# Peptides against a protein of PDB entry 9IZ0: the designs that were tried, part 66

Target 1, 345 residues: chain A of PDB entry 9IZ0
Amino acid sequence: ITCLGSNGHTYKQLVKGGNDDLRQDAVMEQVFEQVNGFLRSYRKTSQRNLSMRTYKVIPLALKTGVIEWVQDTIPLGEYLDSAHKVYHPKEWSLSTCRKLIAEKQMEDLETRLKVYDLVCRHYRPVFRHFFLESYADPVQWFTTQTNYARSTAVASVLGHVLGLGDRHGQNILIDKTSGEVIHIDLGIAFEQGKKLPVPECVPFRLTRDVVDGMGITGVEGVFRRCMEFTLETLRREEDSLLSVLEVLRYDPLFSWLISPLRRMKKQKMQLENFNQPESGNITTDASRDPKIQRNNVSGESEAERAILKVRQKLSSTLSVEASVGELIRIAQDPSYLALMFCGWS

## One batch from the design tools (peptide; made by RFdiffusion4, then SolubleMPNN)

Design b1_p12_2_s3 (from b1_p12_2, 6 letters changed)
Fold by OpenDDE base, seed 3:
Order: sequence, then structure tokens, then C-alpha cells
Structure b1_p12_2_s3 (fold): chain B 345 residues (1-345), chain A 12 residues (1-12)
Amino acid sequence: as target 1 above (345 residues)
Amino acid sequence: EELLKLEPFKPF
């Protein structure tokens, strides 16, 4: 829809309805605004304009709401699929790579690593080209690539701390003007992605294409340093962040668990991304809502476990540099990436 | 045209 604002400007908005509870997305956006307050308060983060890009979410009902349409964006996965066809037309298609990974999904780790390595040799990173295509001016190119590395670093630390897991390329938008990342569809948080049929095993998405967008320094440049400054800020504001999350513990409307319907939808999207449908309309009438008896006792125990896990991730037991080093290592480890839905790109 | 002023959800 397009709405006229009280300021006389027109705003494009997405009306989302069906099986998704937008209250989780709206709450996560508010957590990001609080974190953006912390990032503005510290010299090391404020001097770099470190922030999580946010958008407005207005829940209207349990399964309906309005989302701000983020203008001038493209999904990372949409850009990458298009760019690979242009820059590497002799390499394997995304569908070929997905098929080979899917055919080995039930095999042992050694077999999955061999197929992952094979896919990686026949599907090279291309995300560097986004910045080279979009910006003819070297200063704009450098600025936007720097903004990408900064925003990806903030999103990676927050993704780890809040347990957002591996964000598939359709849920990461790239701003074509700023080069910044925007994370959308925040309905899997607090490590609930590990409970998917294909588990989200990485702390955040740091695939070869995500690294390729950082330019020649990869993770060792702006990205690592901005992760360190972000994590340092979150550790200093641990009590403030935990207090914000404790409000959610007592919110009877907040769900600390992925709903069965949202789990099934994510599973279906994972399976459909492995199986390109040759066009066959299967209208499956999904009209039987099983009565969700919310056992309040199960929600409180999951909230407590989630908050405890956030506290553990903010622990000062390791230095900021050591913690960031380990997170980067795990996020790039082929043994995890080979288990992911799309770990090669 | 009913101008529905939608206020953002604020749990905090």
C-alpha cells in the first residue's frame, strides 16, 4: 500500500498477513533502536557512525501488520544470483549448486565437506562487483564499501548476541545508496534457528560473498575492528540490554519460541529453494489451526534460557579481540558452512 | 478518507 504521511510525503508500506506474528519483528526493531542508542553514546562507535539499520513495524493483529518499505534496496541473494550469471557465465548455476548440496544433505560431514568444496570451486564470489558497478566515483565506492563492512559488523555482533543465526540472502537487504545492510523478517531469534530441520549453525552469515563485499582486506579490515567496537559497547551496556530483554520475559504477547507454523514455513522455504518447482499449482488447504495452548510455564523457562544465553555471549571471560576472532573463525568454518542451506555464497 | 493514525507498537 502507499500511505500519505502527516508531513505530506507518500510512504510505500508492506501489508503482511497470514501465519507470521509481526510483534516479534517490531520488538526486535525496538531492541535495535536501544542498541543504536548505546552505539551513539560511545566515542569508538559514534565516530564510525556504527548502527543497526532499522525499519518500522506496526502489528495490527496477531497475524497482520504493516512494515515500512525500505526504499532503494535489493535482497543480497537476488543480487548474487544475477551477478554470478553475468560475471561467471561458465560456472555452475545456483540451481546446480543447490541440487548437489541437497542430494548430500543426509550424508556424513566428510561427504558434505567434499561437495561444499566442489561447489565452492565451481561457484566463485561476486559481491565485490556490487560496489564496482554502483559507484563510478572512487570516494563513493570506498565510502559505500566501508559502510557495508561497518553495518555487516554491527549486524553480525547483534545477530550472534540475540541469536538470529544464519540470515539467508533474501532476508538481508543491501541499500543501493549507502551500501549498508538491513536485516528483515526477525521472527527467528534467541537461537531458535538451531531448531530448524536444516539448523542455522553459524553465529551470523559470513559466507564467501559476504566477505567478498568487504574488499581486499576481507574480515581483517574495517569488519573485525567494527565487530570489536560493537561487542565492547554491548559488554559495557550488558545490564541495560538485559533490562530491555527482561521486559520481554514478562510480555504475554512475546513468543520466545518459533511457532510451529513459522517453523513449517521456514522448512518449506528451505525445501522449495532446493526443489525449483516446475510450475504446478498445489493449493493445499491449510485450514486447521491446532489450538495453541500456550503453557505460560514453558514460555517463562525459554525466556530465562534466552536471557541467560545473551548474558553468556556478553561475558568478559575472553577479550573482545579473542571473542571476535573466535566468532569470525566459526562463522567461516567449512564444517558449519557445509551443513547450512546456502553456506557457499 | 479516514486518516487512521497508526502509532508504533511500544512494549518499552
Scores: peptide ipSAE 0.007, ipTM 0.395, DockQ to the pose 0.020
Fold by OpenDDE base, seed 4:
Structure b1_p12_2_s3 (fold): chain B 345 residues (1-345), chain A 12 residues (1-12)
Amino acid sequence: as target 1 above (345 residues)
Amino acid sequence: EELLKLEPFKPF
């Protein structure tokens, strides 16, 4: 829809209806705004304008809401698929890569690593070209690439700490004006991504293309340093952040668990993204309601576990540098990336 | 295109 604001400006908005509860997205955006307050208050982060990019989410009902349409953005995955066809026209298609990974999804780690490496050799990174194509001015190019590395660093730390899941390339927008990343579809948080049919095993998305966008320094430049400053800020503001999350513990409308319906929908979307139909009508009569054993884990016990896990991730047992170093290592580890739905790009 | 007049949501 297009909305006319009281200021006379027109705003494009996304009306989302169906099975998605936008209350989780709205709450995560509120947590990000609070974290942005902490990042503005801390000298090391404020001097670099470190922030999580946010957008407005207005839940209207249990299954309906309005989302701010983030203007001038493109999904990372849409850009990468398009750019890969241009820059590497002799390499494998995204569909070929997906198929090969899917065919080995149930195999041992060694087999999955071999297929991941094979896919990586036939699907090279291209995301550097986003900045080269979009910004003819060297100052704008450098600024936008820097903003990308900064925003990716903030999103990576915050995404790890809050346990944001489902961080595939369609859920990461790139702002074509600023170069900043914007994370969307925030309804998988507090490590619930590990409960997906394809578990998210990385702390955040740091695939070869995500790194390629950081330029010649990769992770060892602006990205690592901005992760360190972000984590240092979040550790300093641990009590403040935990207090914000404790409010959510008492919100009867907040779900600390991925709904079975959302899990099934994400499963179906994963399977449908593997099965582009060559045209064949298969009527599958799906009349088997699996009696989900309600393990009565109280919602309170899940909230407590989630908050405890946030506290553990903010622990000062390791230096900021050591913690960030380990996170970067794990996020780039082929043994984890080979387990993901799209870990090669 | 339905033009809805929305008041700016006051942030919490």
Scores: peptide ipSAE 0.000, ipTM 0.408, DockQ to the pose 0.021
Fold by OpenDDE base, seed 5:
Order: sequence, then C-alpha cells, then structure tokens
Structure b1_p12_2_s3 (fold): chain B 345 residues (1-345), chain A 12 residues (1-12)
Amino acid sequence: as target 1 above (345 residues)
Amino acid sequence: EELLKLEPFKPF
C-alpha cells in the first residue's frame, strides 16, 4: 500500500497477511535497536558507525501487519543472478547450479562436496561489480564498500548470537545508496534454522559473493575487525542483552519455535520462487491450520534454552579474536556450505 | 493517516 504521511510525503508499506507471525520480526527489530544503543555507547563501534540496519514492523493481528518498505534496496540474490548473467555469460545459470545441488541433497558429505566444488568452478563470484557499477566516484566506491563490510560484520555477529536463520539471498537487501545490508524476514531466530528440512549449518551467511563484495582484503580487512568490535560490545552488554530477551520469555504471544507447517512452507516457497520466471499474484489460499493447543509449559522451556544459548555464544572462554576467527572459518567452510539448502548459495 | 500513528510492536 502507499500512504500519505502527515508531513506530505508518500510512504510505501508492505501489508503482509498469511501464515507469518510479524511479532517475531517486530521483536527482533527492537532487539536490534537495543544493540544499536550498545554499539553507539562504545568508542570502538561508535567511531565506525557500526549498526544493524532496521526497518519498522507493525503487527496488527496474529498473522497480519504492516512492514516498512525499505527504499532504494535490491535483494542480494536478485543482483547476483542478474550480474552473473552479464559478467559470466558462459558459466552455469543459478538454476542449473541449484538443480545440481538439490539432486545430491540426500547424498553423503563427500558427494555433496564434489558437487559444491563443481558448482563453484562453474559459477564465480560477481558481487564486487555492485560497487563498481553503482559508484563512479572512487570516494563513494570506497565508502560504500566499507559500509557493506561494516554492516555485514554487525549482521553476522548478531545473526550468530541471536541464531538468525533463513539468510538466503532474497532475505538480505543491499542499500543502493549506502552499500549497507538490511536483513529482512526475521521469522527464524534462536537457532530454529537448524530445524529446517535442510538444516542451516553455518553461523551466518558468508558465501563467496558475500566475501567478494568486501573487495581485495576479503574477510581479513574491515569485516573481521568490525566483527571483533561488535562481539566485544555484545560481551560487555551481555546482562543488558539477556534482560531484553528475558522479557520475551514472559510474552505469551512470542513463538520460540517454528511450527512444522511453517518450516516446510518456507523451504518450498524458496524452491517455487526460484523456479518461476515472473508471475505476479501469489494468492496464498489460507488453508486452516489445525488448532495448536500451545502447551504453555513448552514455550517457557524453549525460551530458557534460547537465552542460555545466547549466553553461551557470548562466553569469554575464547578471546574475541579467536571466537571471530572460528566463526569466519565455519561460515566459509565448504563442508558446511555443501550441506546447505540449494537456495542458500 | 491512521497507519502512520501506529507505533512498532513493543513487547518491552
């Protein structure tokens, strides 16, 4: 919908209705605003303008709400598919690559690694071109690439700590003006991505294209240092962050678990959206979910487990540098990436 | 107008 503001400006808004509970998105956005408060309070993070990009979410009912339309953005996955056709027209299509990975999804790790390596040889990274195309001025190019690496670092640490799932290329927007990343559809958090039909095995998205956007230094430049400063800040504010999450433990409306139906629907919709060239109008027929009697006792125990897992991820047992080093290693490890859903890459 | 007066969901 398009709304006229009291200030005379026109605002695009997404009305979302259906099976997605927008309260989870709205809560995660509020957690990000609190974390942005912590990042502003510390010199190391504030001096670098480290923040999670946020958007407004207004739940109107259990399954309906209004979302801010993030202007001047493109989905990472949409850019990558278009750019790959331009820069590597002799390489495999993204659909071919996804098909090959999907055909081997039930095979052993060794077979999946061979297919992942094969796909990697026939589908090279292109995301560096986003900055070269969008910014003719060298200062703007450097600034936007730096903002990309910074925002990706913050989002990677927060994504790991809060256990954000479903981080495929359509759920990551790139701001065409700032170069910053915006994470959307936050309806899979607290490691519920590990409960998907194909489990998410990586702490955050750090695919070859995500690294390619960081320029010549890759992960060893601005990205690693900004992850370290972000994690250092979150460890200092552990009690404050946990106190924010404890409020959600007592919210009878908050869902710490992804339903089996929602779990299956998300990965199916990902497959369907990847196999259709341009057809407008997904009328999602609202098939009646059977009355889930929420055993209230199960929700509190899962909230406690989620909070304990956040605390465990903030543990100072390893240095910040060692913790970030291990996260970067795992997020780039082919043995984990080859296990991901075919729509992940 | 009415939608612009809606505050984001505040669980806390």
Scores: peptide ipSAE 0.007, ipTM 0.401, DockQ to the pose 0.022; fails the geometry check
Fold by OpenDDE base, seed 1:
Structure b1_p12_2_s3 (fold): chain B 345 residues (1-345), chain A 12 residues (1-12)
Amino acid sequence: as target 1 above (345 residues)
Amino acid sequence: EELLKLEPFKPF
């Protein structure tokens, strides 16, 4: 929809309806706004303008709401698919790569690693070209690539700490003006991605293309140092962050668990959107939501377990540098990436 | 009356 604001400006808005609970997105955006407060208060993060990009989410009902349309953005996955066809026209298509990974999804780790390596040799990174195409001025190019590395570092730390899942290339927008990342569809948090039919095994998205966008230094320099400063800030503000999450413990509307039906539907929709050109109304009669008597005791125990995991991820047992080093290692490890869903790659 | 063309939801 397009709304006329009281200021006379027109705002494009996304109306989401039918199947998605936007309350989780709205809550996660509120958590990001609080974290942005901590990042602004701390000298090492404020001097670098470190922030999570946020957007407005207004839940109107259990399965309906309005989302701010983030202007001048493109989904990372849409850019990568288009750019790969331009820069590597002799390499495999994304559909071919996904098919090969999907065909081996039930095989052993060794077989999946061989297929992942094979796909990697026939599908090379292209995301560096986003900055080369978009910015003719070297200062703008350097600034936007720096903003990308900074925003990706903040989002990676927050994604790990809050246990954000479903971080495929369609759920990450790139701002064409600033180079910053915007994370959308926040409906998988607190490690619920590990409960998908294909579990998410990485702390955040750090694929070869995500690294390629950081330029010649890759994960070293700007990205690593900004992850360190972000994690240092979150460890200092642990009690403040946990206090924000404790408010959600008492929200009877907040769902700390992804429903089994939503788990199956998210990964199934990721498969179906790639295998059918437009045909035919599947009226799946959604009229039988079994009234799962949510014992209120189960929801509170789930909130407590989620908050405990956030606290554990903020533990000072390892240095900031050691913690960030291990997160970067795991996020890039082929043994975890080869286990991911074919649509996530 | 600007007809709200509800473009069909592409599920992200």
Scores: peptide ipSAE 0.000, ipTM 0.355, DockQ to the pose 0.082

Design b1_p12_2_s4 (from b1_p12_2, 6 letters changed)
Fold by OpenDDE base, seed 3:
Structure b1_p12_2_s4 (fold): chain B 345 residues (1-345), chain A 12 residues (1-12)
Amino acid sequence: as target 1 above (345 residues)
Amino acid sequence: KELLELEPFKPL
């Protein structure tokens, strides 16, 4: 829809209806705004303008809401699919790569690693070209690539700490003006991504294409340093962050568990992505609701476990550098990426 | 195109 604001500006908005609880997305955006407050208060993060890019979410009902249309964006996965066809027209299609990974999904780790390596050799990273194509001025190119590495670092730390799941290339937007990442569809949080039919086992998305966008230094430049400064800020503000999450413990509308319907919808989308050729409009209207009695007693125990897990991730037992080093290692580990639905790009 | 007038979000 297009809305006229009381300020005389026209806003394009996405109306989302169906079985997705936009309250989860709205709550996660509120948590990100609080974290952006902490990032602005700390000298090392404020000097770099480190923030999680947010978007407006208005839940109108349990299953209906309005989402801000983020202008001048493209989904990372849409750009990568198009760019791979242009820059590597002799390599395998995305559908071929998906099929080969799917055919080996039930095999042992050794077999899955061999297929992942084979896919990686026939589908090379291209995300560097986004910056080279979009920014002819060297200063603008350097600035936007730096903004990408910074925003990806913030999103990676927050994604790990909050256990944000389902971080596929369609849920990550690239701002074509700033080079910053915008994470969307936030309703899989607090490690509920591990309960998907294909479990998300990485702390955040750090695939070969995500790294290729960082330029020649890869993870060892702006990205690592900005992860360190972000994690240092979150460790300092641990009590403030936990207090924000404790408010959600008592919110009867917040779900600490992935709904069975959302799990089934994601299962269906994972299975359909094995069988459909390259048409990028996944509007699955899935109308019909079984009455889920929310057992409130199970929600409080899951909230307590989630908050405890956030506290454990903010532990100062390891240095910031050691913790970030281990997160980067795990996020790039082929033994985890080979188990992912799309770990090669 | 229905034009809905929405008040600008007050930041919390």
Scores: peptide ipSAE 0.000, ipTM 0.364, DockQ to the pose 0.020
Fold by OpenDDE base, seed 2:
Structure b1_p12_2_s4 (fold): chain B 345 residues (1-345), chain A 12 residues (1-12)
Amino acid sequence: as target 1 above (345 residues)
Amino acid sequence: KELLELEPFKPL
């Protein structure tokens, strides 16, 4: 829809209807605005204009709402698929890579590492070209690549601390003007990504293409330092952040658990990405409700566990540098990336 | 301790 603002400007808005919990998105955006307050108050983060890019979400009902249409953006996955076809036309297709990883999903780690390495050799990173194509001026190129590395660092720390899942390339937008990342579809948080059919085992998305966009230094320099300053700010503001999350504990409409419907939708989308349409009516009879023993784990006990996990991630037991170093290591570890649905790009 | 008043989403 297009809305006329009280300021006389026209705003495009996305009306989203369906099984998407826009209230979770809207709550997570409020948490990000509070964190942006902490980032603005702390000298080391404020001097670098570190922020999580937010977008407006107006929930109208449990499954309906209005989302800000973020102008001048592209999904990371859309850019990467297009750029890979242009720059590496002799390499494997994304569908071929997905198929090979899936065929080995039930195999041992050694076999999965071998197929991951094979895919990586036949699907090389291209995301550096986004900056080279979009910004002919060297100052704009450097500024936008720096903004990308900064924005990705903030999102990586927040994504880890809040346990944000489902960070595939379609849920990460790139701002074509600033180079900043915008994370969308925030309905998998507090480590609920570990409950997906393919469990998430990385703290945030730091695939080869995500790193290639940081330029020749990769994770070293701007990205690492901005992760450190962000984590230092969040550790300083631990009590404030936990107080924000405690308000969510008492929100009767906030779901600390991934909905069974969202889990099934993600499972179906994972399966559909493997079926090229050979015309065969597989009526997926959705009628086998496995009696998942609802252990009556009260929503309160899940909220408490989630808040305890956030507190643990903010622990000062390790230095900021050691903690960030370990997060970067794990996020790039082939032993974890080989277990992911799309760990190669 | 300033209670960060998360303004409850006013139901439209």
Scores: peptide ipSAE 0.000, ipTM 0.358, DockQ to the pose 0.019
Fold by OpenDDE base, seed 4:
Parts: C-alpha cells; sequence; structure tokens
Structure b1_p12_2_s4 (fold): chain B 345 residues (1-345), chain A 12 residues (1-12)
C-alpha cells in the first residue's frame, strides 16, 4: 500500500498477511532502537555513527501488519544470485550448490566439508562488485563500502548477542544509497535458530560474499574495529540492555520460543528451496506428524534462559578483541559454514 | 491504492 503521512510525504508500506507474527519483529526493532541509543551515547560508536538500521513495523492484528517498505534496497541473496550469473557464468548455479549441500545434509562433517569446499570452488565471491558497479565516484564507493562494513559489524554483534537467527541472504537487505545492511524477519531470536531443521551454528552471517563486500581489508579493517566498539558499548550498557529484555519477559504477547507453525513454515521453505520442480509427480504423503514433544517448559523459564544467555555473551571474561576475534573465527569457520543451509555465499 | 493516513508512531 502507499500511505500519506501527516507530513505530506508518501510512504510505501508492505502489508504482510498470513501466519507471520509481526509483533516479534516490532519488539526486536524496539530493542534495536534502544541499542542505537547506547551506540549514540558512547564516544567510540557515536563518532562512527554506528547503528543497527531499523524499519517501522506496525502489527495490526495477531497475523497481519504493516511493514515499512525500505526504499532503494535489494536483498543480499537476490544481488548475489544475479551477480554470480554475470561475473561467473561458467560456475555452478545456486540451485546446483543448494542441491549438493542438501544431498549431504545427513552425512558426517568430513563429507560435508568436502562438499562445501567443492561448492566454494564452483561458486566464488562476487559481492565486491555491488560497490564497484553502484558507485562510480570513488568517494561514494569508499563511503558506502565503509557504511556496509560498519552496519554489518553492528548487526553481527547484535545478531550474536540477541541470538538472531534465520540470517539468510533474503533476510538481509542492502541499502543502495548508504551501503548499509538492514536485517528483516526478526521473529527467530534468542538462539531459536538452533531449533530449525538445519540448525544455525554460526553467531552471525559472515560468509565469503559478506566478507567480499568489505573490500581488500576483509574483516581486518573497519569491520573488526566496529565489532569491537559495538561489543564494548553493549558490555558497558549490559544492565540497561538486560532491563529492556526483562520488560519483554513479562510481555504476554512476546514469544521467547519459535512457534510450531513458524518452525513448520521454515522447514517447508527449506525443503521447497531444494525442490525446484523438475516436472516429476512426487506425491509426498505428509502423514508423519512429528510427535511434538510439548516439553511444558514455561515461557518464563525460556525467557530466563534467553536473558542468561545474553548476559553470558556480554561477559567481560575475555577482552573485547579476543571475544570479537573468536566470533569472527567461528563465523568464518568452514566446519560451521558447511553445516549451514547456505554457508558458501 | 488505499491512502491510509498513518500518524507517526511515537517510539515507546
Amino acid sequence: as target 1 above (345 residues)
Amino acid sequence: KELLELEPFKPL
């Protein structure tokens, strides 16, 4: 829809209908705005204009809402699929890569690493070209690439700390004007991504293409330093951040758990992304209802565990540099990326 | 195209 604001500006709005609980997205956006307050208050982050890019979410009902249409954006995964076809037309298709990874999903780590390496050799990074193509002016190129590395660093720290899941390339938008990343579909948080059929095992998305967008310095430039400053700010504001999360503990509308319906939907989407139909009638008798072991873990016990896990991630036991170094290492580790749904791009 | 006038949500 297009909305006219009271300021006379027209805003495009995305109406989501269906089974998507936009309240989770709205709450996570509110948490990001509070964190943006902390980032503005701290000299090291404020001087760099570090922020999590937010978007307006208006939940209208239990399953419907209005989302701000983020103008001038492209999904990272859409750009990458297009750019790989242009820059590497002799390499494997995204569908071929997905198929090979899927076929080995139940195999041992050694087999999965071999297939991941094979896919990586046949699907090389291209995300550097986004900045080279989009910005003919060297100052604009440098500014947008810097903004990308900064925003990715903030999103990586926050995504790790809040346990933000489902960070595939369609849930990460690139702002074509600023180069900043915008994370969308925030309803898998507090490590609930580990409960997906393909568990998320990385702290944030730092795939080869995500790194390639940082340019020649990769992770060792603006990105690492901005992660360090962001984590330093969050550690300083630990009690403030935890107080914000404690308010959510008592919100009867907030779900600390991935809903069974959302889990099933994500499972179906993962399976459908493997089954692009080559025309062959496979009547899958979907009659194996997985006995949902309703472990009656009270929503309160899940909230408490989630908050405890946030506190643990903010622990000062390791230096900021050591903590960021380990996060970057894990997020780039082939032994983790080979286990992901799409760890190669 | 339904034009909805949305008041800017005050941040909580």
Scores: peptide ipSAE 0.000, ipTM 0.378, DockQ to the pose 0.020
Fold by OpenDDE base, seed 5:
Structure b1_p12_2_s4 (fold): chain B 345 residues (1-345), chain A 12 residues (1-12)
Amino acid sequence: as target 1 above (345 residues)
Amino acid sequence: KELLELEPFKPL
């Protein structure tokens, strides 16, 4: 829809109706706004303008709402698919790479690693070209690449701490003006990604293309340092962050669990990306939502477990540098990446 | 011109 604001400007908004609970997105955006408050209050993060870029979500009903239309953005996955065809026209297609990984999804780690390595040799990173194409001015190029590395660092720490899942290339937008990342579809949080048909094994998305966008320094530049400052801020503000999450424990509308329907929908979307669209109009008559009497007692216990897991991730048992070093290592480890869904790489 | 008064999600 297009709305006329009280300021006389027109705003494009996305009305979502469907099976996706927009309350999860709205809550996660509120948590990000609070975290952005902490990042602004702390000298090391405020001096770098570190923030999680947010978008407005207004839930209108249980399954309907208005989402801010983020202008001047492109999905990371859309850019990467197009750019790979241009810069590496002799390499394998994304569909070929995905097929090879999917065919080995049920195999052992050794077999999956061999296929992942093979795919990596035939599908090289291209995301550095986003900055080279979009910004002819060297100062603008450096600024936008820096903004990308900074925003990716904040999102990586928050994504790990809050256990954000489903971080595929269509759920990460790149702002074409600032180079910042915008995370969308926040409906898999608090480690519920581990309950997907293909469990998520990495703390955040740090694929070869995500690293290629950081330029020649890769993770060892702005990215690592901004992760460290972000984690240092979150550890300092642990009690404040946990207090924000405790309010959600008592929200009867908040879902700490992935719904079976959402799990099935994500599974189906994961499978349909492999089958050519046979145009079978399966009118799934979605009119029988069985009244799941959500025992409120089960939701509260899941909220408590989620909050305890957030506290564990903020533990000062390791230095900030050691904790960030381990997160970066795991997020790039082929032994974890080869276990991810075939659409992840 | 229905102003949908979207009740803003009350910030927690």
Scores: peptide ipSAE 0.000, ipTM 0.373, DockQ to the pose 0.020

